# Peptides against a protein of PDB entry 6J07: the designs that were tried, part 5

Target 1, 107 residues: chain A of PDB entry 6J07
Amino acid sequence: GQRGWFCGSVSQDLRQFWVAEGGTISDPRAADFLFSCDASHPDTLRIYQSLDYIEDNATVFHAYYLSAVANAKIKNSVALGHFILPPACLQKEIRRKIGSFIWEQDQ

## One batch from the design tools (peptide; made by RFdiffusion4, then SolubleMPNN)

Design b1_p8_7_s3 (from b1_p8_7, 5 letters changed)
Fold by OpenDDE base, seed 1:
Structure b1_p8_7_s3 (fold): chain B 107 residues (1-107), chain A 8 residues (1-8)
Amino acid sequence: as target 1 above (107 residues)
Amino acid sequence: SFLELLGK
């Protein structure tokens, strides 16, 4: 499916890109993909607290993925797996093991 | 499209 949910932290430009590429926008429960730019945003926190997420049936991705795809000449050269956005409580440990997140490297 | 490549 091509249904996406977007945290309020995600810009309208990225949402519009999603739609332009054939996606639709839905509520979190119906969405195939969950996008956020802020793990601490209330919208994203509600996802992390949801039963679907707790049971490991949901994954939140950083919306910077869409920007990376938009800027890439070859769309499938951008790996979605590099854009998993974990809860804030896990980010420090992840950075210690693998380094800064990809969306932090361009800042 | 890239959305189709994501497999959902």
Scores: peptide ipSAE 0.057, ipTM 0.715, DockQ to the pose 0.059; fails the geometry check
Fold by OpenDDE base, seed 2:
Structure b1_p8_7_s3 (fold): chain B 107 residues (1-107), chain A 8 residues (1-8)
Amino acid sequence: as target 1 above (107 residues)
Amino acid sequence: SFLELLGK
């Protein structure tokens, strides 16, 4: 599926890119992909608090993924897995072990 | 497209 939900923290440009690539915009329950630019945004927090997420049936990705894809010569050269956006409570430890997230890095 | 690659 190509249904995406977008946190209010995601720019209209990135949403438009999603649609331009054939995606559709949906509510989080119907979405195949959940995008956010801010783990602390109320919209994203509601996702983390949802049963779907709690039961490990949902994953939030940082919308910077879309920007990276848009700027890449080869669209499949950008790994979605590098853009998983975990809850803030986990990010500190993740950074400690793996390093800064890709959306926090200078590219 | 990349959406196709995502497979959902």
Scores: peptide ipSAE 0.068, ipTM 0.726, DockQ to the pose 0.061; fails the geometry check
Fold by OpenDDE base, seed 4:
Structure b1_p8_7_s3 (fold): chain B 107 residues (1-107), chain A 8 residues (1-8)
Amino acid sequence: as target 1 above (107 residues)
Amino acid sequence: SFLELLGK
């Protein structure tokens, strides 16, 4: 499926890119992919608090993935797995063990 | 497309 949910923190340009590539926009319960640019945004926090997420049946991705794909010479060279957006409470520990997130490196 | 590669 190509259904995507977008946090309010995601720009309209990135949403439009998703649609231009064949995706559709849906509510989070129906979505195949969840995109956010801010783990602390109320929309994203509600996802983290949902049973689907708590039971590990949902994953939030940083919408910078779409920017990376748009700018890549080869679209499938960008790995979605590098753009998992965990809750803010886990990010510090993840950075300590793995390093800064890819979306932070270009800031 | 990249969406097709995502497999959903």
Scores: peptide ipSAE 0.052, ipTM 0.707, DockQ to the pose 0.060; fails the geometry check
Fold by OpenDDE base, seed 3:
Structure b1_p8_7_s3 (fold): chain B 107 residues (1-107), chain A 8 residues (1-8)
Amino acid sequence: as target 1 above (107 residues)
Amino acid sequence: SFLELLGK
């Protein structure tokens, strides 16, 4: 499916890119992909608190993935797995083990 | 499209 949910932290430009590429925007329960730019945003926090997420049936991705795809010469060269957005409480430990997140590296 | 490549 091509249904995406977007946290309020995601810009309108990235949402428009999703739609331009054939995606639709839906509520989180119906969505195939969940996008956020802020693990601490209330919208994203509600996802992390949901039963779907707790039971490991949902994954939140950083919306910077869409920007990376838009800027890539080859769209399928961008690995979605590098854009998993974990809860804020886990991010420090993850950075310690594998380094800064890809969406942080240009900052 | 890249959405189709994601397989969902």
Scores: peptide ipSAE 0.058, ipTM 0.717, DockQ to the pose 0.059; fails the geometry check

Design b1_p8_7_s4 (from b1_p8_7, 5 letters changed)
Fold by OpenDDE base, seed 3:
Structure b1_p8_7_s4 (fold): chain B 107 residues (1-107), chain A 8 residues (1-8)
Amino acid sequence: as target 1 above (107 residues)
Amino acid sequence: DFLELLGK
């Protein structure tokens, strides 16, 4: 599926890129992909509190993934798995183990 | 098409 949900923290430019690449925008329950730029945004927090998420049936990705794809020489060289956006309460520990998130790095 | 590469 090509249905994406977008947190209010995601810019219109990134949403437009998604649509330009053939995606559609949907509500969270119907979406195949969930995008956010802020784990602390109320929209994203509601996702983390949903049954789908707490039962590990949903994943939130940082929308910077779309920017990385747009800028990549080879589109399939960008790994979506590197853009999983965990809840804010887990991010400090994750950074301790694997370093800063890719969307936080200078490129 | 990156959407196709996502496999969904």
Scores: peptide ipSAE 0.031, ipTM 0.660, DockQ to the pose 0.061; fails the geometry check
Fold by OpenDDE base, seed 4:
Structure b1_p8_7_s4 (fold): chain B 107 residues (1-107), chain A 8 residues (1-8)
Amino acid sequence: as target 1 above (107 residues)
Amino acid sequence: DFLELLGK
């Protein structure tokens, strides 16, 4: 389970890091992990509109997770769960309850 | 390793 799909919004450097760490790149349907840097990008929107996502069988993660892992002194300190990238329509409510997303804090 | 952190 190390297949990843990448939105066009994700830099080539982050994709290369994924591969360097032993991952492979695949289409969304075959992927174990879905990465994006933009919830409004057409590629990501197509994921949110898919039956797999609607039926809660898929999760999109912000690709900044990979950058955080690459730069962490203690890699175990980076939790994948903190990088769930929800659709734009849900983000305002999430920020209201939990606060700004971690990738926004470091921008 | 990295893949272990991902749970895979």
Scores: peptide ipSAE 0.031, ipTM 0.669, DockQ to the pose 0.063
Fold by OpenDDE base, seed 2:
Structure b1_p8_7_s4 (fold): chain B 107 residues (1-107), chain A 8 residues (1-8)
Amino acid sequence: as target 1 above (107 residues)
Amino acid sequence: DFLELLGK
């Protein structure tokens, strides 16, 4: 599926890119992909609190993924897995163990 | 495109 939900923290440009690439925009429950630029945004927090997420049926990705894809010469060279956006309560520990998130790095 | 690659 190509249905995406977007947190209010995601720019209209990235949303437009999603649509331009063939995606559609839907509510979180119907979405195949959940995009956010801010794990602390109320929209994203509601996702983390949802049954779908709690039951591990949903994953939130940082919308910077779309920017990376847009700027990549080879679209499939950008790994979606690098853009998993975990809840804020986990981010600090993740950074400690793995390092800064890709959207926090210069590129 | 990348959406096709994602397979969703």
Scores: peptide ipSAE 0.034, ipTM 0.680, DockQ to the pose 0.060; fails the geometry check
Fold by OpenDDE base, seed 5:
Structure b1_p8_7_s4 (fold): chain B 107 residues (1-107), chain A 8 residues (1-8)
Amino acid sequence: as target 1 above (107 residues)
Amino acid sequence: DFLELLGK
């Protein structure tokens, strides 16, 4: 499927890019992909608190992935897995072990 | 495009 849910933290430009590439926008329950730019945004927090997420049936991705794809010479060269957006409570530990997230490096 | 990559 090509259904995406977007946190309110995601710009309209990125949403439009998703649609321009053939995607559709849906509610979180129907979505194939969940995008956010802020793990602390209320919309994203509701995802983290949902049964689907708690049961590991959902993954939130940082919407910067879409920007990276838009700017890449080869779109397939951008790995979605590098853009998993974990809850804020885990981010400090992840940065300590692995380093800054990709969406933070290019800012 | 990325949708093709994702298989969706």
Scores: peptide ipSAE 0.033, ipTM 0.682, DockQ to the pose 0.060

Design b1_p8_8_s1 (from b1_p8_8, 4 letters changed)
Fold by OpenDDE base, seed 5:
Structure b1_p8_8_s1 (fold): chain B 107 residues (1-107), chain A 8 residues (1-8)
Amino acid sequence: as target 1 above (107 residues)
Amino acid sequence: SFIPKWLF
């Protein structure tokens, strides 16, 4: 399914795109996808602190993934794995090893 | 570890 939860940091445009593509919006428990644009937003922090996330049963994705899909000729050519949004405490180390995140490069 | 889900 395409049930998505959205952090308050995600624009209404991206939410509308999700729905236009056949997705639905739900609470985090029911969601198949968790989208955020800010790892430090209170909504996202609550996800990171949840039991599901702590037990590795949840992943947060940067909502810029949806923008990339919208601009892609082939929707499934966009790799979802490149848009994993880790907690802020890990981001600087990841940037040091891999470089800036995709959403930081294109925005 | 992060586990991605799929679109269905």
Scores: peptide ipSAE 0.063, ipTM 0.725, DockQ to the pose 0.066
Fold by OpenDDE base, seed 2:
Structure b1_p8_8_s1 (fold): chain B 107 residues (1-107), chain A 8 residues (1-8)
Amino acid sequence: as target 1 above (107 residues)
Amino acid sequence: SFIPKWLF
């Protein structure tokens, strides 16, 4: 599916890009993709607290992925997996092991 | 885990 949910932290431009590429915008329960630009935003926190997320049935992606896709010559060349947005409580440890997140590097 | 997907 091409249904996406967007945290309030995501710009309207990125939302519009999603729609322009054929996506639709839906509530989190119906969404196939969950996008956020802020793991600490209340909207995103509610996702992390949801049963779907707690049971490992949901993943939140940083919306910067969409910006990367928009700027890519080949859209599928951008790896979605590099844009997983984990809860803030895990980010420090992840940075120590893997390094800075891609959205932090490119901005 | 997740399956990477994108709009086509």
Scores: peptide ipSAE 0.056, ipTM 0.715, DockQ to the pose 0.070
Fold by OpenDDE base, seed 1:
Structure b1_p8_8_s1 (fold): chain B 107 residues (1-107), chain A 8 residues (1-8)
Amino acid sequence: as target 1 above (107 residues)
Amino acid sequence: SFIPKWLF
């Protein structure tokens, strides 16, 4: 199944969309997807500090991905890889090399 | 890096 964990920073609307599209909500250990809207939120920080994340066995995605899917003409046209949410300490360097994140551009 | 299954 599509099991997702959600940081407290994610709106109830996006969580409801996830469920409406066939997803379920679970704890981080059981989740297939980890969603957040704030890399500095305590919930997300706990993920970044986890052994799974440090060993590259977990990835956090910005929940704006779900909004993009909801508004897309074709669901498969939205690339999940564009919504990777790295720790705040890495974001400045990433912006310097690649540019602003997609969720920042469309705000 | 971990890549989950595609959504939908």
Scores: peptide ipSAE 0.067, ipTM 0.731, DockQ to the pose 0.067
Fold by OpenDDE base, seed 4:
Structure b1_p8_8_s1 (fold): chain B 107 residues (1-107), chain A 8 residues (1-8)
Amino acid sequence: as target 1 above (107 residues)
Amino acid sequence: SFIPKWLF
Protein backbone atom coordinates (compact mmCIF):
# COMPACT_ATOMS: atom_id res chain seq x y z
CA GLY B 1 0.00 0.00 0.00
CA GLN B 2 2.14 2.85 -1.30
CA ARG B 3 0.58 6.31 -1.08
CA GLY B 4 1.22 8.47 -4.11
CA TRP B 5 0.30 11.94 -5.27
CA PHE B 6 0.09 12.76 -8.96
CA CYS B 7 0.50 16.06 -10.71
CA GLY B 8 -2.11 16.86 -13.33
CA SER B 9 0.63 16.38 -15.90
CA VAL B 10 0.67 12.63 -15.27
CA SER B 11 -1.42 10.47 -17.58
CA GLN B 12 -4.27 8.36 -16.34
CA ASP B 13 -2.50 5.26 -17.65
CA LEU B 14 0.42 5.76 -15.28
CA ARG B 15 -1.95 6.41 -12.40
CA GLN B 16 -3.80 3.22 -13.19
CA PHE B 17 -0.54 1.30 -13.29
CA TRP B 18 0.30 2.62 -9.84
CA VAL B 19 -3.01 1.42 -8.48
CA ALA B 20 -2.77 -1.91 -10.29
CA GLU B 21 0.59 -2.52 -8.62
CA GLY B 22 -0.91 -1.93 -5.19
CA GLY B 23 -0.55 1.80 -4.80
CA THR B 24 -3.12 4.27 -3.58
CA ILE B 25 -3.65 7.88 -4.58
CA SER B 26 -3.66 10.63 -1.97
CA ASP B 27 -3.15 14.34 -1.48
CA PRO B 28 0.44 15.61 -1.35
CA ARG B 29 0.63 15.84 2.43
CA ALA B 30 -0.43 12.24 2.95
CA ALA B 31 1.60 10.85 0.05
CA ASP B 32 4.89 9.03 0.41
CA PHE B 33 5.61 9.42 -3.30
CA LEU B 34 5.14 12.55 -5.39
CA PHE B 35 4.96 12.04 -9.16
CA SER B 36 5.04 14.64 -11.92
CA CYS B 37 5.86 14.88 -15.60
CA ASP B 38 6.38 18.64 -15.62
CA ALA B 39 8.47 20.65 -13.18
CA SER B 40 6.75 23.79 -14.45
CA HIS B 41 3.20 22.53 -13.93
CA PRO B 42 1.31 24.58 -11.32
CA ASP B 43 0.65 21.46 -9.25
CA THR B 44 4.35 20.65 -9.09
CA LEU B 45 5.33 24.24 -8.42
CA ARG B 46 3.09 24.21 -5.36
CA ILE B 47 5.02 21.18 -4.11
CA TYR B 48 8.35 22.93 -4.58
CA GLN B 49 6.99 25.87 -2.60
CA SER B 50 5.70 23.73 0.26
CA LEU B 51 7.37 23.64 3.66
CA ASP B 52 8.02 19.93 3.37
CA TYR B 53 9.99 20.42 0.18
CA ILE B 54 11.80 23.55 1.33
CA GLU B 55 12.88 21.73 4.46
CA ASP B 56 14.20 18.87 2.31
CA ASN B 57 11.60 16.41 3.58
CA ALA B 58 9.96 15.79 0.20
CA THR B 59 11.11 14.58 -3.19
CA VAL B 60 9.34 14.81 -6.54
CA PHE B 61 9.87 11.98 -9.00
CA HIS B 62 9.27 11.98 -12.71
CA ALA B 63 6.33 9.71 -13.43
CA TYR B 64 8.27 8.18 -16.32
CA TYR B 65 9.69 5.97 -13.58
CA LEU B 66 6.40 4.10 -13.62
CA SER B 67 6.59 3.63 -17.35
CA ALA B 68 10.13 2.33 -17.04
CA VAL B 69 9.04 -0.12 -14.35
CA ALA B 70 6.09 -1.28 -16.42
CA ASN B 71 8.34 -2.03 -19.39
CA ALA B 72 11.20 -3.63 -17.48
CA LYS B 73 11.56 -7.38 -17.30
CA ILE B 74 13.09 -6.97 -13.87
CA LYS B 75 11.00 -4.33 -12.14
CA ASN B 76 13.46 -3.83 -9.29
CA SER B 77 16.20 -3.01 -11.80
CA VAL B 78 14.75 0.47 -12.23
CA ALA B 79 16.21 2.80 -9.64
CA LEU B 80 13.78 5.38 -8.32
CA GLY B 81 16.64 7.71 -7.48
CA HIS B 82 17.41 8.19 -11.15
CA PHE B 83 14.02 9.82 -11.62
CA ILE B 84 14.23 12.67 -9.16
CA LEU B 85 12.59 15.70 -10.77
CA PRO B 86 14.24 18.88 -9.53
CA PRO B 87 12.88 22.39 -9.97
CA ALA B 88 13.42 23.89 -13.39
CA CYS B 89 15.90 26.40 -11.97
CA LEU B 90 18.27 23.56 -11.09
CA GLN B 91 17.89 21.38 -14.16
CA LYS B 92 20.27 23.29 -16.42
CA GLU B 93 23.08 23.03 -13.91
CA ILE B 94 22.42 19.34 -13.39
CA ARG B 95 22.47 18.66 -17.12
CA ARG B 96 25.76 20.54 -17.38
CA LYS B 97 27.39 18.32 -14.79
CA ILE B 98 25.71 14.95 -15.26
CA GLY B 99 23.96 15.05 -18.61
CA SER B 100 20.38 14.69 -19.80
CA PHE B 101 17.77 13.14 -17.55
CA ILE B 102 16.62 9.60 -18.24
CA TRP B 103 13.11 10.65 -19.20
CA GLU B 104 14.56 13.08 -21.73
CA GLN B 105 16.72 10.38 -23.29
CA ASP B 106 13.82 8.01 -23.80
CA GLN B 107 11.43 10.61 -25.17
CA SER A 1 16.21 14.42 1.20
CA PHE A 2 14.73 10.99 1.72
CA ILE A 3 14.35 8.74 -1.31
CA PRO A 4 11.66 6.13 -0.73
CA LYS A 5 11.78 2.62 -2.15
CA TRP A 6 9.06 0.75 -3.94
CA LEU A 7 9.83 -2.93 -4.40
CA PHE A 8 7.62 -5.19 -6.47
Scores: peptide ipSAE 0.062, ipTM 0.721, DockQ to the pose 0.069

Design b1_p8_8_s2 (from b1_p8_8, 4 letters changed)
Fold by OpenDDE base, seed 4:
Structure b1_p8_8_s2 (fold): chain B 107 residues (1-107), chain A 8 residues (1-8)
Amino acid sequence: as target 1 above (107 residues)
Amino acid sequence: KYVPKWLF
């Protein structure tokens, strides 16, 4: 589906883009996609603490994905998987092994 | 069965 939840850290512009592309906005339980720009934001922390997330039934994506899609010249050239936003406690180890996140490179 | 939300 195209139901998305947005952390308060996500700009209104990105939310509007989501809707313009055919998405709808919902609460986290109903959403198919969870977007955030800040792993430390209280809204995102509540997701990480939820049973759905703990049981690997939920994934948080960095909303910069939407910006990348908006600016892409090639359809479907942006891979959602590159924008998984893990909890802050895991990010240092991930950077050590894989490198900086895409949203950090472009910011 | 339940599938992770990001697959929808």
Scores: peptide ipSAE 0.039, ipTM 0.667, DockQ to the pose 0.048
Fold by OpenDDE base, seed 3:
Structure b1_p8_8_s2 (fold): chain B 107 residues (1-107), chain A 8 residues (1-8)
Amino acid sequence: as target 1 above (107 residues)
Amino acid sequence: KYVPKWLF
């Protein structure tokens, strides 16, 4: 589905892009996709603390994915899996093993 | 749900 939840850290522009592409915005329980730009934002933290997330029934994605899709020359060339946003407590170790996240590379 | 939401 195309039901998305957005952390308060996500800009209105990205939310509008989601809707323009056919998505709808819903609460996190009904959403199929959870978007955030800040793993430390209170909204996102509440997701990480939810039973759905703890039980591995939910995934948070960095909303920069939507920017990448908007700017992609080839449709479907942007892999959603590269935009998984883990809790802040795990990010340092992930960077050590995999390198900087995609949303950090353009900075 | 038994599968991650992002699969839908």
Scores: peptide ipSAE 0.041, ipTM 0.676, DockQ to the pose 0.048; fails the geometry check
Fold by OpenDDE base, seed 1:
Structure b1_p8_8_s2 (fold): chain B 107 residues (1-107), chain A 8 residues (1-8)
Amino acid sequence: as target 1 above (107 residues)
Amino acid sequence: KYVPKWLF
């Protein structure tokens, strides 16, 4: 489904867009999608420390995905996979291999 | 769960 959890780092505008597109807002346990704008935010850190995440049963996405969808001209043209938000401790190595994250390019 | 939540 379209149940989403949002870190406190995510703006109200993006949360409102999620709901306007048919999503609901849930706690992390019930959510199908986990959104954050800050891998170092305490809310997001608690997700990374959870057994669901450690066991690869959860994924955190950067909420900038929703902004990209809102501005897209072609339906389904924005790939969710490009917005996976890994823990801060992994980001430097990822940038070294594949370059800057898409949300950093538009900052 | 045995797969990431984003698949649901």
Scores: peptide ipSAE 0.041, ipTM 0.678, DockQ to the pose 0.049
Fold by OpenDDE base, seed 5:
Structure b1_p8_8_s2 (fold): chain B 107 residues (1-107), chain A 8 residues (1-8)
Amino acid sequence: as target 1 above (107 residues)
Amino acid sequence: KYVPKWLF
């Protein structure tokens, strides 16, 4: 489905785009997609600390994905996997191996 | 079984 949860760090514009594209907004337990713009935000930290996340039953995505989709000529051309938002403790290692995150490059 | 939440 298209049920999404949004961290308080995500702008209202991106939330509105999600709804305009047919998505609904729900609590994190019911959501299929979890969006955040800040791995250090208290809302996101609570997700990382949840049992679902610890057991790898949840993934947090950077909400910049929605901006990329909105600006893309072909909606399906934007790869969601490029927007996985890991906890801060893992980000430095990922940058070392792959480079800066896409949301850091375009901001 | 590993099933990420985003697949639902």
Scores: peptide ipSAE 0.040, ipTM 0.669, DockQ to the pose 0.050

Design b1_p8_8_s3 (from b1_p8_8, 4 letters changed)
Fold by OpenDDE base, seed 5:
Structure b1_p8_8_s3 (fold): chain B 107 residues (1-107), chain A 8 residues (1-8)
Amino acid sequence: as target 1 above (107 residues)
Amino acid sequence: SFIPVWLF
């Protein structure tokens, strides 16, 4: 399905784009995809602290993915895997190894 | 692993 949960950090525009593309918005437990723009936002932190996440059942994606899709010539050419949003405590190390996240780069 | 699903 295309059920998405959105952290409060995600703009209304991105939510609307999701819906315009045929997606629906749901609570985290019902969602197929979890979107956030801020790993430190309380909404996102609650997910990171949940049993499902701790047990490696869930992944949070940066909502900038939707912006990238919106601007892409071919929507499915944008790899969702590039937009995994890890907890803040891991981000510094990740940047050190692979560079800045896509959502932090200029378009 | 990273699973892009919260609940099936």
Scores: peptide ipSAE 0.170, ipTM 0.809, DockQ to the pose 0.054
Fold by OpenDDE base, seed 3:
Structure b1_p8_8_s3 (fold): chain B 107 residues (1-107), chain A 8 residues (1-8)
Amino acid sequence: as target 1 above (107 residues)
Amino acid sequence: SFIPVWLF
């Protein structure tokens, strides 16, 4: 399915794009995809603290993915895996190994 | 329309 949960940090424009592309909006436990623009937002923090996330059954993606899809000539050419949003406590080390996140880069 | 896909 295409059920998405959205952190309060995600703009209404991106939410509307999701719905316009056939998605629906649901609570985190029912969602197929979890979107956030801020790993430190309380909504996202609650996800990271959930059993589903701790047990590696949930993944949070940066909502910039939707912006990238909107701008792509071929929507399915954008790799969702490039937009995994890890907890803030891990981001510094990740940047040290793989560089800045795609949502932090100038385009 | 699009479907989110994992590409690895």
Scores: peptide ipSAE 0.257, ipTM 0.841, DockQ to the pose 0.065
Fold by OpenDDE base, seed 1:
Structure b1_p8_8_s3 (fold): chain B 107 residues (1-107), chain A 8 residues (1-8)
Amino acid sequence: as target 1 above (107 residues)
Amino acid sequence: SFIPVWLF
């Protein structure tokens, strides 16, 4: 399904796009996808602290994914995996290894 | 509509 949870850091426009494309909005436990624009936002931090996340049963994605989909000629050509949003404490080392995150490149 | 894809 396309059940999504959204951090408070995600704009209403992106939420509306999700719904317009057939998605629904749910609580984190019921969601298929977790979206955030800020790994340091309290909402996102609560996800990172949850048992589901700690046990590697959940992944947070940067909501810029939805912007990329909206702008794509073929919506399904945008890979969600490029938008994994790791905890802030890991981001520096990740950038060192694989470069800047895609949502940082298109600012 | 679209279906989120993990990889290309």
Scores: peptide ipSAE 0.255, ipTM 0.841, DockQ to the pose 0.093
Fold by OpenDDE base, seed 4:
Structure b1_p8_8_s3 (fold): chain B 107 residues (1-107), chain A 8 residues (1-8)
Amino acid sequence: as target 1 above (107 residues)
Amino acid sequence: SFIPVWLF
C-alpha cells in the first residue's frame, strides 16, 4: 500500500509530494509508512510507545527520504532503509557504530 | 522487520 502517516514535524511540502506521487495520508494504525522529522516530537514519541512499535511491527522513517527522492534524478536510487529514524535513546549508539545519519549530513 | 521497496 501507499498509506502514510506524518508527524506534525513534517512540512506540508513533503506531504504534498507524497500525495502527488500517488500516496495517501492516514492515521498511524492504518498507515503502511510512518514519517517524521523529529524523534523527540510528541507525535513520534507516541509511535515509539505503541504496541505495534514495541512488538517490532512498525518502523518510523525520516521524512527527509521524500526530499531525497524528490531531488534525485533516479528516484529508486534512494533506499528507504537508510532513513530509519530510531528513538533518541538509540541514536548515540548507532552513530558510534555506523556514523551520522544521512539526514544530518546535509545540515 | 521490513523490506524497502520503491512505492511510486
Scores: peptide ipSAE 0.161, ipTM 0.809, DockQ to the pose 0.070

Design b1_p8_8_s4 (from b1_p8_8, 3 letters changed)
Fold by OpenDDE base, seed 1:
Structure b1_p8_8_s4 (fold): chain B 107 residues (1-107), chain A 8 residues (1-8)
Amino acid sequence: as target 1 above (107 residues)
Amino acid sequence: SYIPDWLF
């Protein structure tokens, strides 16, 4: 599917890119993909607190993924898995193990 | 399209 939900922290430009590439915008429950630029934004926090997320049936991705795709030179060179956005309370421990997140390196 | 086909 091509249904995406966007946190209020995501710019209109990235939302427009999603639609231009064939995606649609929906509520979180109907969405196939959840995008955010801020793990501490109230919209994103509501996702993390949802039963679907707690039961590992939902994943939040950093919207910087869309920017990376837009600027990619090689098809399929951008891996969505590198853009998983975990809750803020887990990020410090993750950085200690695998280093800074990709969106932090390139911004 | 700049977004992979599998995404949609």
Scores: peptide ipSAE 0.027, ipTM 0.629, DockQ to the pose 0.051
Fold by OpenDDE base, seed 2:
Structure b1_p8_8_s4 (fold): chain B 107 residues (1-107), chain A 8 residues (1-8)
Amino acid sequence: as target 1 above (107 residues)
Amino acid sequence: SYIPDWLF
């Protein structure tokens, strides 16, 4: 699917890139992909509190993925899995185990 | 496009 939801924390430029690449923008319930730049943003918090997310039927990705894709020199070289954006309550522990998130490294 | 095809 090409449907993406975007937290208010995501820039209009990244949203436009998504659309330019063939994606559409939808509400969270209809979206195939959920993008955010801030796990603490109210929009994202509502996702984490949703039944779909609680039941592991949804994943939030950091929108920096789109920026990485836009700047990639090799198609498909950017791994979406590296951009999973977990709730803030889990981030500290995750950093201890796997290191800083990719969107925190090359800024 | 550099976005993986499987995303769409």
Scores: peptide ipSAE 0.028, ipTM 0.625, DockQ to the pose 0.054
Fold by OpenDDE base, seed 4:
Structure b1_p8_8_s4 (fold): chain B 107 residues (1-107), chain A 8 residues (1-8)
Amino acid sequence: as target 1 above (107 residues)
Amino acid sequence: SYIPDWLF
């Protein structure tokens, strides 16, 4: 599917890119992809607290993925899996093990 | 498009 939900933390430019590439925007429950730029944003926190997320049936991705894709020079060079945005409570442990997130490196 | 085909 190509239905995406966007946290309020995501810029309109990235949303427009999604739509320009053929995606549609929907509510979180209908969405196939959930995008956020802030794990601490109230919109994203509500996702983390949802049954779908708790039951491991939902994944939040950092919207910087879309920016990376838009600026990529090589097709398929940007892996969506590298942009999983975990809850803030897990991020420190993840950084300890694998280093800074991609979106943090580009900031 | 640089978006993977499976996304759209």
Scores: peptide ipSAE 0.027, ipTM 0.618, DockQ to the pose 0.052
Fold by OpenDDE base, seed 3:
Structure b1_p8_8_s4 (fold): chain B 107 residues (1-107), chain A 8 residues (1-8)
Amino acid sequence: as target 1 above (107 residues)
Amino acid sequence: SYIPDWLF
């Protein structure tokens, strides 16, 4: 799907890139993709508290994915799965196992 | 576009 929801933490530039590539902006329940730049933002927290998310029917992605795609040298070289944005309460343990998230690394 | 076709 092409429907995306954006947390208030996501810049207008990234939203505009999404739309320019053919996406539309939707409310969270209708969206195919949920983007955020801040797991602690109130908008994102409301997603994590929703039944859809709790029942594993929703995934939040870090909006830096869109920036990575825009800057990619090879088409399809950026894996969306690397940009899953988990709740803040899980991030420390995840970093211990896999290292820093891609959006936290020097680019 | 570098966004996979399945995204849209």
Scores: peptide ipSAE 0.027, ipTM 0.622, DockQ to the pose 0.053

